# Peptides against a protein of PDB entry 3VA4, part 33

Target 1, 107 residues: chain A of PDB entry 3VA4
Amino acid sequence: EPIGQLRLFSGTHGPERDFPLYLGKNVVGRSPDCSVALPFPSISKQHAVIEISAWNKAPILQDCGSLNGTQIVKPPRVLPPGVSHRLRDQELILFADFPCQYHRLDV

## One batch from the design tools (peptide; aimed at target 1 R30 S44 N68)

Design b2_p22_8_s1 (made by RFdiffusion4, then SolubleMPNN; from b2_p22_8, 13 letters changed)
Fold by OpenDDE base, seed 3:
Structure b2_p22_8_s1 (fold): chain B 107 residues (1-107), chain A 22 residues (1-22)
Amino acid sequence: as target 1 above (107 residues)
Amino acid sequence: ADAARDAAAAARHAAFLAALAA
């Protein structure tokens, strides 16, 4: 049962895609083994991680030392590698140049 | 596919962030 969702907005790569997020570590990256597999060259093989400890706790986003970075859109800021960022519901995130949105599911 | 990495992504998303913040 997914606890959250990461939406990859539509773009030149194709239509919108929704990735379920589960308890534990949800790795975002270009590698097909990632929970959130983003098969694009600007994405690092292991780019970032979204860790969810409980359904009623805000997920923690960490950049994994990616080449092209992880950023929060509003307010704009680059996430330093390995530094925990608590995600807000509906938060907009850039993994490299790919805009995404975190959504907490009603569970 | 590391050889195909897009090093220009940094510039693009920086511009995107600036546009959204305006």
Scores: peptide ipSAE 0.189, ipTM 0.727, DockQ to the pose 0.052
OpenDDE base, seeds 1, 2, 4, 5: peptide ipSAE 0.087, 0.099, 0.081, 0.094; ipTM 0.681, 0.696, 0.677, 0.691

Design b2_p22_8_s2 (made by RFdiffusion4, then SolubleMPNN; from b2_p22_8, 13 letters changed)
Fold by OpenDDE base, seed 1:
Structure b2_p22_8_s2 (fold): chain B 107 residues (1-107), chain A 22 residues (1-22)
Amino acid sequence: as target 1 above (107 residues)
Amino acid sequence: SLAEREALEERRHAEFLRKLAE
């Protein structure tokens, strides 16, 4: 059962998409086998990872050495590769130039 | 080019993995 959700906002790429997030590692990337597959040129094959543990449902976001970066919107912050960032509910994230939002599911 | 971009991407990823393993 999903613990969280990552929403990709609508844009020039197309409509809004929601991706379920589960316990363990949820890889964000251009590769089609990623949990959060973002098939866009500016997204790295393995761009970032959102890891969720059972004992702490707050996800940890890490950039995986992506080419175009991962950013938190408020407050603005570029995430250095491999540095853990604890996601807050409703947090806005930029994977390269794609705005997303993390949502903690009421489970 | 696309090939160059992918090469840079792979290099950055490899660098990340190396640093992570330290």
Scores: peptide ipSAE 0.323, ipTM 0.808, DockQ to the pose 0.952
OpenDDE base, seeds 2, 3, 4, 5: peptide ipSAE 0.286, 0.311, 0.304, 0.311; ipTM 0.789, 0.804, 0.799, 0.806

Design b2_p22_8_s3 (made by RFdiffusion4, then SolubleMPNN; from b2_p22_8, 13 letters changed)
Fold by OpenDDE base, seed 2:
Formats: structure tokens, sequence, C-alpha cells
Structure b2_p22_8_s3 (fold): chain B 107 residues (1-107), chain A 22 residues (1-22)
């Protein structure tokens, strides 16, 4: 059962997409085997990871040394590779230039 | 409808961009 979701907002790439997030590591990347597969050239094969250790703990986002970076919108911040960032509910994220939002599921 | 869904998604994207611009 998914504990959260990552929403990729609509854009030139197409409509909005929602990706379920589960316990453990949810890899964000261009590779098709990623939990959050973003098949776009500006996304690294393994771009970032959202790790959820428990249903009652905030997920941890880490950039994996991506080429085009991972950013938090509010407050504005570029995430250094490998540095843990606790995701707040409704957190707005940029993976490269792709706008996304994390939200916790009410389960 | 598809039109309504598209409008909703566009609005959500716009909200993101507004936050980014702050």
Amino acid sequence: as target 1 above (107 residues)
Amino acid sequence: SEAEREALEAARRAEFLAELAR
C-alpha cells in the first residue's frame, strides 16, 4: 500500500502523472526501472531517492549526484548530493526543470 | 471531462510556478 505520492505536474511533456511511494527507497530517475520513472533526457538515470522508513515519519529526499540537480521551492534551495532533506506534506520539488509535489496519503 | 481535467492540471501547474516566482 502506498504511503505517499509524487505528482509530476502537467507540461509540454504531457498530462499530470502521479507516482505511488512505498516503504523503502523510491528512486527517481530516467531509467525505466525506477520507482518514479521520469523518461526525460534532463533527468539522470538515477537522479534522486525518496526514502520512507515508516508510515509515521517524514520521507527523506536525497539527490544522487544528478547532472541537473534537485531543488526545493519553498524555501528555495538546491539540494547538495547525498544530503538528507525531510519532505513536508505538499512539498514542491524540482527535478531538473520538472515541477513535482510530494503529498502524504491518508491511509 | 477531459477539458475540466486539463484546466485543473493547468491551474495546479500555475500555482507551482507562482510559488517558484516568490
Scores: peptide ipSAE 0.621, ipTM 0.927, DockQ to the pose 0.026
OpenDDE base, seeds 1, 3, 4, 5: peptide ipSAE 0.156, 0.132, 0.412, 0.046; ipTM 0.715, 0.680, 0.838, 0.656

Design b2_p22_8_s4 (made by RFdiffusion4, then SolubleMPNN; from b2_p22_8, 16 letters changed)
Fold by OpenDDE base, seed 3:
Structure b2_p22_8_s4 (fold): chain B 107 residues (1-107), chain A 22 residues (1-22)
Amino acid sequence: as target 1 above (107 residues)
Amino acid sequence: SEAERDRLEEERRRRFLEELRE
């Protein structure tokens, strides 16, 4: 079962979408086979990864060398490629210009 | 275009990998 959720907020692209996150690597990218598939031109094919090693540990977000970057909204921070960022519950993330929110699911 | 984006992404990825090796 999913341990977390990534919410893509509604926008010009369309309505809000929720993506389940599981143990292991959850790849965020434009490629359709990504766990979090964001089929938008500004998203890199392999944009970022959210890795969950255990249900009781915070997920790790890494940018994969994306073209248009991965950012934390509060406080504002551009994530250098390959640098691990521990996600907090309800953390707001920008993949390129697409705002998303991580949510830890109750189990 | 898609091809242009792919080339740019490959270039960015190459730089990323180079940084990891430094």
Scores: peptide ipSAE 0.271, ipTM 0.764, DockQ to the pose 0.770
OpenDDE base, seeds 1, 2, 4, 5: peptide ipSAE 0.163, 0.161, 0.248, 0.271; ipTM 0.670, 0.662, 0.752, 0.765

## One batch from the design tools (peptide; aimed at target 1 R30 P41 N68)

Design b2_p23_3 (made by RFdiffusion4)
Pose (drawn by RFdiffusion4):
Structure b2_p23_3 (pose): chain A 107 residues (1-107), chain P 23 residues (1-23)
Amino acid sequence: as target 1 above (107 residues)
Amino acid sequence: HLAELEKLERDLKALEEYLAEQS
């Protein structure tokens, strides 16, 4: 069962898309093989990874050297490539110009 | 202005990589 959710907010691309997040590596990228496939040209083929060790541990987000970057929306930050960031519930993240929100599920 | 130009360069590169995948 999913233990988290990545919400891609509605936009030019259409209504909101929700992606389940599971234990282990959840790769965010353009490639259809990615666990979280955001099929938009500005997204890197392998853009970022969300690693989840347990249902009761904070996911770790890292940028994989993406072209257009990964940012934390609030507080505003750029995530340098390869640096781990612990995701908080309801935290807003930008993958390139695409805003998303992480939600922890229960349990 | 330099940061905007660098962003556009990255956007162009990402578009080129995407179109290559569609070929």

Design b2_p23_3_s1 (made by RFdiffusion4, then SolubleMPNN; from b2_p23_3, 17 letters changed)
Fold by OpenDDE base, seed 4:
Structure b2_p23_3_s1 (fold): chain B 107 residues (1-107), chain A 23 residues (1-23)
Amino acid sequence: as target 1 above (107 residues)
Amino acid sequence: MEEERRRREREEEALRLAREEEE
């Protein structure tokens, strides 16, 4: 069962989409084999990774050296490549220009 | 300065979208 959820808000790209997050590495990227597949030109093939540990249900977000970046909205922070950021429940994330929200599931 | 302005605009849009989903 999923431990978390990443919501992609609706926009010009289309309707809202929800992606389940599991233990281990959840890759965010344009490639169709990504756990969180965002098939948009501004998203890098492997854009970022959300890693969830069995001992720490709070995910760690890292940018993978994406072209258009990954940033936390509040408080605002552009993530340098490879730098770990611990996600909080309901945290807002921008992958390139795409607004997303992390939701922690009660499991 | 233009990049910072664009970033702020995207952040404000994200916050607006989040509020709309919570309502």
Scores: peptide ipSAE 0.249, ipTM 0.772, DockQ to the pose 0.046
OpenDDE base, seeds 1, 2, 3, 5: peptide ipSAE 0.197, 0.207, 0.160, 0.231; ipTM 0.730, 0.740, 0.701, 0.758

Design b2_p23_3_s2 (made by RFdiffusion4, then SolubleMPNN; from b2_p23_3, 17 letters changed)
Fold by OpenDDE base, seed 2:
Structure b2_p23_3_s2 (fold): chain B 107 residues (1-107), chain A 23 residues (1-23)
Amino acid sequence: as target 1 above (107 residues)
Amino acid sequence: AAAEAERQRRLAESEALARAEEE
């Protein structure tokens, strides 16, 4: 049962896609083995990680030393590799140049 | 929200942030 969702907004790559997020580490990356697989050249094989420790706690987002970075949209800033960022519900994120949104599911 | 995300995407692109990689 997913606790959260990561939405990849529609764009030149194609239509919107929603990825379920579970307890533990949800790896975002180009590798098909990633729980959030973004098969795009500008995404690192293991780009970032969204870790959810509990249903009632904000997920932790970390960039994994990606080539093209992970950014928070509001306020705009690049996340240094390995630095923990607590995601707010509905928070907008850029993985490279791909806009995404975290959504907490009511489960 | 989506509009803001799109604006940020465009900004990132304009800054040549994204590059293809093999890593």
Scores: peptide ipSAE 0.132, ipTM 0.699, DockQ to the pose 0.077
OpenDDE base, seeds 1, 3, 4, 5: peptide ipSAE 0.125, 0.076, 0.073, 0.021; ipTM 0.685, 0.656, 0.631, 0.549; seed 4 fails the geometry check

Design b2_p23_3_s3 (made by RFdiffusion4, then SolubleMPNN; from b2_p23_3, 15 letters changed)
Fold by OpenDDE base, seed 3:
Structure b2_p23_3_s3 (fold): chain B 107 residues (1-107), chain A 23 residues (1-23)
Amino acid sequence: as target 1 above (107 residues)
Amino acid sequence: SAALREREERRRRLEEEARAEEE
């Protein structure tokens, strides 16, 4: 059962897509084996990771040393590789140039 | 729109960079 969701907003790449997030590590990347598979050239094969330890705890986002970076939109900041960032509900994230939003699910 | 075009161009550049680095 998913505990969270990562929304990829619609754009030139296509319509909005929602990715379920589960307990443990949810890898974001271009590789089709990723939990959040973003099949775009500007996304690294293993771009970032969202780790969820519990449904009532903030997930941890880390950039995995991606080529084009991971950014928080508000307040604007590029995440240094490997540095833990606690995600807030409804937080807006840029993976490379792709805007996404995390939200907690009611489970 | 100008904003959309700018975003698309930025995306294109990032994709080209990613391909060049074989990442």
Scores: peptide ipSAE 0.024, ipTM 0.540, DockQ to the pose 0.162
OpenDDE base, seeds 1, 2, 4, 5: peptide ipSAE 0.021, 0.023, 0.023, 0.024; ipTM 0.508, 0.530, 0.553, 0.535

Design b2_p23_3_s4 (made by RFdiffusion4, then SolubleMPNN; from b2_p23_3, 15 letters changed)
Fold by OpenDDE base, seed 3:
Structure b2_p23_3_s4 (fold): chain B 107 residues (1-107), chain A 23 residues (1-23)
Amino acid sequence: as target 1 above (107 residues)
Amino acid sequence: SAAEEERQRRLELARAEAEAEEE
């Protein structure tokens, strides 16, 4: 069962989409086989990864050397490739220019 | 609803950050 959720907000690309996050590595990218598949040109094939080690531990977000970057919105911060960022519940993330939100699910 | 308004606020914040990154 999913431990977390990544929400892609609605925009010019279409309606809002929710992606379940599981234990282990959840790859965010343009490739259709990614856990979080964002099929948009500005998203790298393997853009970032959200790693969840346990249900009671905050996930780790890492940019995978994406072309257009991964940013935390509040406080504003561009994530250097490979640097671990501990996600807070309801944290807002930009993958390229696509706004998303992480949410911890009750399990 | 209050929940929807908060969502919209967060969305706008994220979009503003995206625009700033492009500058």
Scores: peptide ipSAE 0.070, ipTM 0.594, DockQ to the pose 0.037
OpenDDE base, seeds 1, 2, 4, 5: peptide ipSAE 0.069, 0.057, 0.062, 0.061; ipTM 0.584, 0.585, 0.592, 0.591

Design b2_p23_4 (made by RFdiffusion4)
Pose (drawn by RFdiffusion4):
Structure b2_p23_4 (pose): chain A 107 residues (1-107), chain P 23 residues (1-23)
Amino acid sequence: as target 1 above (107 residues)
Amino acid sequence: TDDLNDANDDLQLALDDLNTALQ
């Protein structure tokens, strides 16, 4: 069962798309093989990873050296490549120019 | 406008491949 959700907000690309997040590595990228496939040209093939150790532990987000970066929207931050960031429920993230929101599920 | 958007998408793909190769 999914233990989290990544909501890609609606935009030029159409309505919102929701992606389940599971225990383990959840790779965000353009490749269709990615756990979270965002098939847009500005997204890196392997863009970021969301690692989840347990349903009751905060996911860890890291940028994988993406071209157009990963940012935390509020407080505004750029995530340097390879630096771990613990995701909070409802936290807004940018992957390139694509805003998303992380939601923790229950349980 | 459509041609410019396609050219920009192609550039993004090429830059992403280059960025991967430089890692």

Design b2_p23_4_s1 (made by RFdiffusion4, then SolubleMPNN; from b2_p23_4, 18 letters changed)
Fold by OpenDDE base, seed 4:
Structure b2_p23_4_s1 (fold): chain B 107 residues (1-107), chain A 23 residues (1-23)
Amino acid sequence: as target 1 above (107 residues)
Amino acid sequence: SAAEREARERELLRLNEENEARL
């Protein structure tokens, strides 16, 4: 069962999409085997990772050395590779130029 | 390189501003 959700907002790429997030590592990337598969050329094959622990329901976001970066929107902050960011509910994230939002699910 | 990272950051900040206007 999902612990959280990552929403990809609608845009020129297409409609809004929701991705379930589970315990452990949820890889965000262009590769189709990623938990959060974003099949866009500006997204790295393995772009970022959202890790959720059983002991800590708040996900940890890390950029994986992506070409076009990962950024927190409010307040704005570019994430250097491997630097942990604790996601808050309703956090807005840019993977390259794709806006997303994390939502915590109550299970 | 550091210069490449800085350039990327500037671009991402620009995109952030545009996205904030949209969201």
Scores: peptide ipSAE 0.029, ipTM 0.542, DockQ to the pose 0.039
OpenDDE base, seeds 1, 2, 3, 5: peptide ipSAE 0.023, 0.022, 0.021, 0.023; ipTM 0.491, 0.551, 0.477, 0.474

Design b2_p23_4_s2 (made by RFdiffusion4, then SolubleMPNN; from b2_p23_4, 18 letters changed)
Fold by OpenDDE base, seed 4:
Structure b2_p23_4_s2 (fold): chain B 107 residues (1-107), chain A 23 residues (1-23)
Amino acid sequence: as target 1 above (107 residues)
Amino acid sequence: SAAAQAARDAALLAANEAHAAAL
């Protein structure tokens, strides 16, 4: 059962897409093997990771040394590689220039 | 960058509109 959701907003790439997030590591990247597969050239093969622990269910986002970076939208902040960021419900994220939103599911 | 700021602005707008529609 998914604990969270990552929404990729619609854009020039196509329609909105929702990705379920589960306990453990949810890798965000261009590789089709990623839990959150974003098949776009500006996304690194393994771009970032969203890790969810059972004890708190609050996701930790880390950039994995991506080429084009990971940013928090509000307040604006570039995430240095490997630095943990606790995601808040409804938080807006940029992977490269792709806008996304984290949503905590009611489970 | 200007492109990053534009993306942030778009994300914020989209999120706000989606939330409003879901209320």
Scores: peptide ipSAE 0.166, ipTM 0.706, DockQ to the pose 0.028
OpenDDE base, seeds 1, 2, 3, 5: peptide ipSAE 0.124, 0.104, 0.132, 0.124; ipTM 0.670, 0.661, 0.687, 0.669

Design b2_p23_4_s3 (made by RFdiffusion4, then SolubleMPNN; from b2_p23_4, 19 letters changed)
Fold by OpenDDE base, seed 1:
Structure b2_p23_4_s3 (fold): chain B 107 residues (1-107), chain A 23 residues (1-23)
Amino acid sequence: as target 1 above (107 residues)
Amino acid sequence: SAAARRAEEERLLRLNEEHEAAL
């Protein structure tokens, strides 16, 4: 069962989408093989990764050397490639220009 | 225009592909 959820907010690309996040590595990227597939031109094939080591631990977000970057909204921060960022519940993330939100599920 | 948007999307994709090829 999913431990978390990544929500892609609605926009010019289309309606809102929710992606389940599981224990282990959840790759975010343009590739259809990604756990969180974002098929958009500004998203790298393998853009970022959300790693969840345990249900009671905060996930770790890392940019995978994407062209257009991964950013935290509050406080504003561009994530350097490969640097671990601990995600807070309901944290707002920008993958390139696409706003998303991480949510910890109550399971 | 729609054509302009598509052209921009193609440009963005090309840039990404070039970047990815260099990784």
Scores: peptide ipSAE 0.671, ipTM 0.932, DockQ to the pose 0.790
OpenDDE base, seeds 2, 3, 4, 5: peptide ipSAE 0.662, 0.662, 0.303, 0.667; ipTM 0.930, 0.930, 0.793, 0.931

Design b2_p23_4_s4 (made by RFdiffusion4, then SolubleMPNN; from b2_p23_4, 19 letters changed)
Fold by OpenDDE base, seed 4:
Structure b2_p23_4_s4 (fold): chain B 107 residues (1-107), chain A 23 residues (1-23)
Amino acid sequence: as target 1 above (107 residues)
Amino acid sequence: SAAARAAEEARLLELNAQHEAAL
């Protein structure tokens, strides 16, 4: 069962989309085989990863050396490649210029 | 170990807090 959810907000690309997040690695990227597939030119094929531990369900976000970057919105932070960021519930994230929100599911 | 995993999470949360405080 999913441990979390990543919501892609509606925009010029289309309507809102929700992606389930599971234990282990959830890759965010343009490639269709990514767990969170964002099929947009400004997204790298493997853009970022959200890894969720089985023991504490802690979601860790890392940028994978993407071209257009990964940022936390509030408080603002540009994530250097490979640097771990512990996601908080309801955290707002920019993958390139696409706004998303992480939500912890009550499971 | 469980202790190591807990310590790593605590470290990351502290790092987050440090970045927030530096803004």
Scores: peptide ipSAE 0.401, ipTM 0.829, DockQ to the pose 0.021
OpenDDE base, seeds 1, 2, 3, 5: peptide ipSAE 0.378, 0.122, 0.108, 0.127; ipTM 0.819, 0.640, 0.634, 0.649

Design b2_p23_5 (made by RFdiffusion4)
Pose (drawn by RFdiffusion4):
Structure b2_p23_5 (pose): chain A 107 residues (1-107), chain P 23 residues (1-23)
Amino acid sequence: as target 1 above (107 residues)
Amino acid sequence: SSLTESLYELVEELDALTHSLED
């Protein structure tokens, strides 16, 4: 069962798209093979990873050296490539110009 | 599929060029 959710907010691309997040490596990228496939040209083929060790542990997000970056929306931050960031519930993230929100599920 | 791949490659080149000009 999914233990988290990545919400891609509605936009020019259409209504909101929700992606389940599972234990282990959840790769965010443009490639259809990615666990979270965001099929938009500005997203890197392998853009970021969200690693989840357990349902009761914070996911770790890392940028994989993406072209257009990964940012935390609030507080505003750029995530340097390869630096771990613990995701908080309801935390807003930008992958390139695409805003998303992480939600922890229950349980 | 080929046209979509070419469009993506073009967008990547244009983004990389923008980043280089900003630097």

Design b2_p23_5_s1 (made by RFdiffusion4, then SolubleMPNN; from b2_p23_5, 17 letters changed)
Fold by OpenDDE base, seed 2:
Structure b2_p23_5_s1 (fold): chain B 107 residues (1-107), chain A 23 residues (1-23)
Amino acid sequence: as target 1 above (107 residues)
Amino acid sequence: SAAEEAYYRRVEEELRRRLEELA
């Protein structure tokens, strides 16, 4: 069962999409086999990873050396590649310029 | 930078607005 959710807000790319996040590594990327597949040219094939080690622990977001970066919106921060960032519930994330939001599911 | 902060603030505000509308 999903432990969290990553919401991709609606935009010029299309409607809002919700991606379930599971225990382990949830790869965010353009490749269709990614857990969070964002099939957009500005997204790297393997852009970032959201790792959830336990249901009661904050997920860890890492940029995978993406071309266009991964940013936290508040406070504004570009995530250095490979550096662990603990996701807060309701955190707003930019993968390239695609606005997303993480939220924890009750499990 | 100030430009980045302004950009992200706008993003935050827009997303907050969207979230409020959806809530």
Scores: peptide ipSAE 0.061, ipTM 0.598, DockQ to the pose 0.031
OpenDDE base, seeds 1, 3, 4, 5: peptide ipSAE 0.044, 0.040, 0.053, 0.047; ipTM 0.567, 0.576, 0.581, 0.579

Design b2_p23_5_s2 (made by RFdiffusion4, then SolubleMPNN; from b2_p23_5, 19 letters changed)
Fold by OpenDDE base, seed 3:
Structure b2_p23_5_s2 (fold): chain B 107 residues (1-107), chain A 23 residues (1-23)
Amino acid sequence: as target 1 above (107 residues)
Amino acid sequence: MAAEEAAYAAVQEELRAAKEAAA
């Protein structure tokens, strides 16, 4: 069962979409085989990864050397490739210019 | 539904505020 969720907010691309996150690596990218598939040109094929090691631990977000970057919105922070960032519940994230939000699920 | 809409609006406001603070 999913441990978390990544919400892609609505925008010019369309309505809001929710992606379940599971234990292990959840790849965010344009490639359709990604756990979080964001089929947009500005998203790298493998853009970032959200790794969840346990249900009671904060997920780790890493940019995978994406072309257009991964950023935390508040507080503002550009994530250098490969550097681990602990996701807080309700964290707002930009993959390229696509705003998303992580939240933990109560399981 | 109403709760979802309110929550969405609140997050959008937070996002906006955060973006403005970053600018």
Scores: peptide ipSAE 0.108, ipTM 0.654, DockQ to the pose 0.034
OpenDDE base, seeds 1, 2, 4, 5: peptide ipSAE 0.103, 0.101, 0.105, 0.096; ipTM 0.646, 0.649, 0.643, 0.641

Design b2_p23_5_s3 (made by RFdiffusion4, then SolubleMPNN; from b2_p23_5, 17 letters changed)
Fold by OpenDDE base, seed 4:
Structure b2_p23_5_s3 (fold): chain B 107 residues (1-107), chain A 23 residues (1-23)
Amino acid sequence: as target 1 above (107 residues)
Amino acid sequence: MEEEEKEYEEVEKKLAEEKRAAA
């Protein structure tokens, strides 16, 4: 059962897409085997990771040294590679130029 | 910072559009 959700907003790339997030590591990347597979050239194969632990269901986001970066939208903030960022419910994220939103699911 | 602000505005706009579409 998913603990959270990552929503990719609609855009020039296509319609909105929702990705379930589970306990453990949820990799965001262009690689098709990623939990959050974003098959776009500007996304790195292993772009970022959203890790959720059992004792603390608040996700930890880390950029994996992506080419085009990972940013928090409000307030605007570029995430340095490998630096942990605790995601808040409804937080807006940019993976490269793709806008996404984290949503904590109620269990 | 200008690019960051521009991206912020674009995301805010998209969020608003998504909310309107969902309502």
Scores: peptide ipSAE 0.027, ipTM 0.573, DockQ to the pose 0.032
OpenDDE base, seeds 1, 2, 3, 5: peptide ipSAE 0.026, 0.025, 0.026, 0.024; ipTM 0.553, 0.586, 0.577, 0.550

Design b2_p23_5_s4 (made by RFdiffusion4, then SolubleMPNN; from b2_p23_5, 20 letters changed)
Fold by OpenDDE base, seed 2:
Structure b2_p23_5_s4 (fold): chain B 107 residues (1-107), chain A 23 residues (1-23)
Amino acid sequence: as target 1 above (107 residues)
Amino acid sequence: SAAEEAAYREAQAAARAALEAAA
């Protein structure tokens, strides 16, 4: 069962979408093989990864050297490639210019 | 190009503003 959720907010691209996150590596990217598939040109084929090692530990977000970057909104921060960022519940994230939010599920 | 980069930065700024408003 999913441990977390990544929400893609609605926008010009279309309606809101929710992606389940599981234990292990959840790849975010344009490639259809990604766990979180964002089929948009500005998203890299393998853009970032959200790794969940345990249900009671904060997930780790890493940018995978994406072309258009991964950013935390509050406080504003551009994530250097390969550097681990511990996600807080309700964290607001930009993958390129696509606004998303991480949510920890109560399981 | 510089123009394309500027346009992308503007899009990012708009997305950030919208995200903060939705929080």
Scores: peptide ipSAE 0.091, ipTM 0.655, DockQ to the pose 0.062
OpenDDE base, seeds 1, 3, 4, 5: peptide ipSAE 0.087, 0.083, 0.085, 0.080; ipTM 0.670, 0.663, 0.669, 0.671; seed 3 fails the geometry check

Design b2_p23_6 (made by RFdiffusion4)
Pose (drawn by RFdiffusion4):
Structure b2_p23_6 (pose): chain A 107 residues (1-107), chain P 23 residues (1-23)
Amino acid sequence: as target 1 above (107 residues)
Amino acid sequence: SLSDLYRTLVEHSNELELTLESL
């Protein structure tokens, strides 16, 4: 069962798309093989990873050296490539120009 | 300017790949 959710907000690309997040490595990228496939040209093929060790542990987000970056929306931050960031529930993230929101599920 | 050109070229290549995957 999913233990988290990545909400890609509605936009030019259409209505909101929701992606389940599971234990282990959840790769965010453009490639259809990615656990979270965001099939938009500005997203890197392998853009970021959200690693989840347990349902009761904070996911760790890292940028994989993406072209257009990964940012935390609030507080505003750029995530340097390879630096771990613990995701908080409801935290807003940008992958390139695409805003998303992480939600922890229950349980 | 060169960084903007490189970015544009990569994103245009990506549009072509996505068009081929939609076939």

Design b2_p23_6_s1 (made by RFdiffusion4, then SolubleMPNN; from b2_p23_6, 15 letters changed)
Fold by OpenDDE base, seed 5:
Structure b2_p23_6_s1 (fold): chain B 107 residues (1-107), chain A 23 residues (1-23)
Amino acid sequence: as target 1 above (107 residues)
Amino acid sequence: SEEEEKRRKIEEEAAKELALEAL
């Protein structure tokens, strides 16, 4: 049962993609075994992690020392590696140059 | 409903544009 969703907006790479997020660590990265696999050169093999400790708690986003960074759009913030950022519902996130949106699922 | 779907799509487009502007 997914607790949240990460939406990769459509773009030059192709159509929109939705990734389910579960309890625990959801790794975002270029590696195909990542929970959120973004197979693009600008994405690090293990780029970031979205950790969900409970269904009623905001997920925590951390950059994993990615090459091209992880950013929050509004308010603008570049996430230092390993620093926890509590995700708000509908949060807009840039993984490198790929715009995404987190939203909580009604479970 | 159709109206809800339309609103959702508009909101998604606005969100997408906002994110793209940050690039």
Scores: peptide ipSAE 0.434, ipTM 0.829, DockQ to the pose 0.023
OpenDDE base, seeds 1, 2, 3, 4: peptide ipSAE 0.426, 0.427, 0.132, 0.138; ipTM 0.825, 0.824, 0.665, 0.669

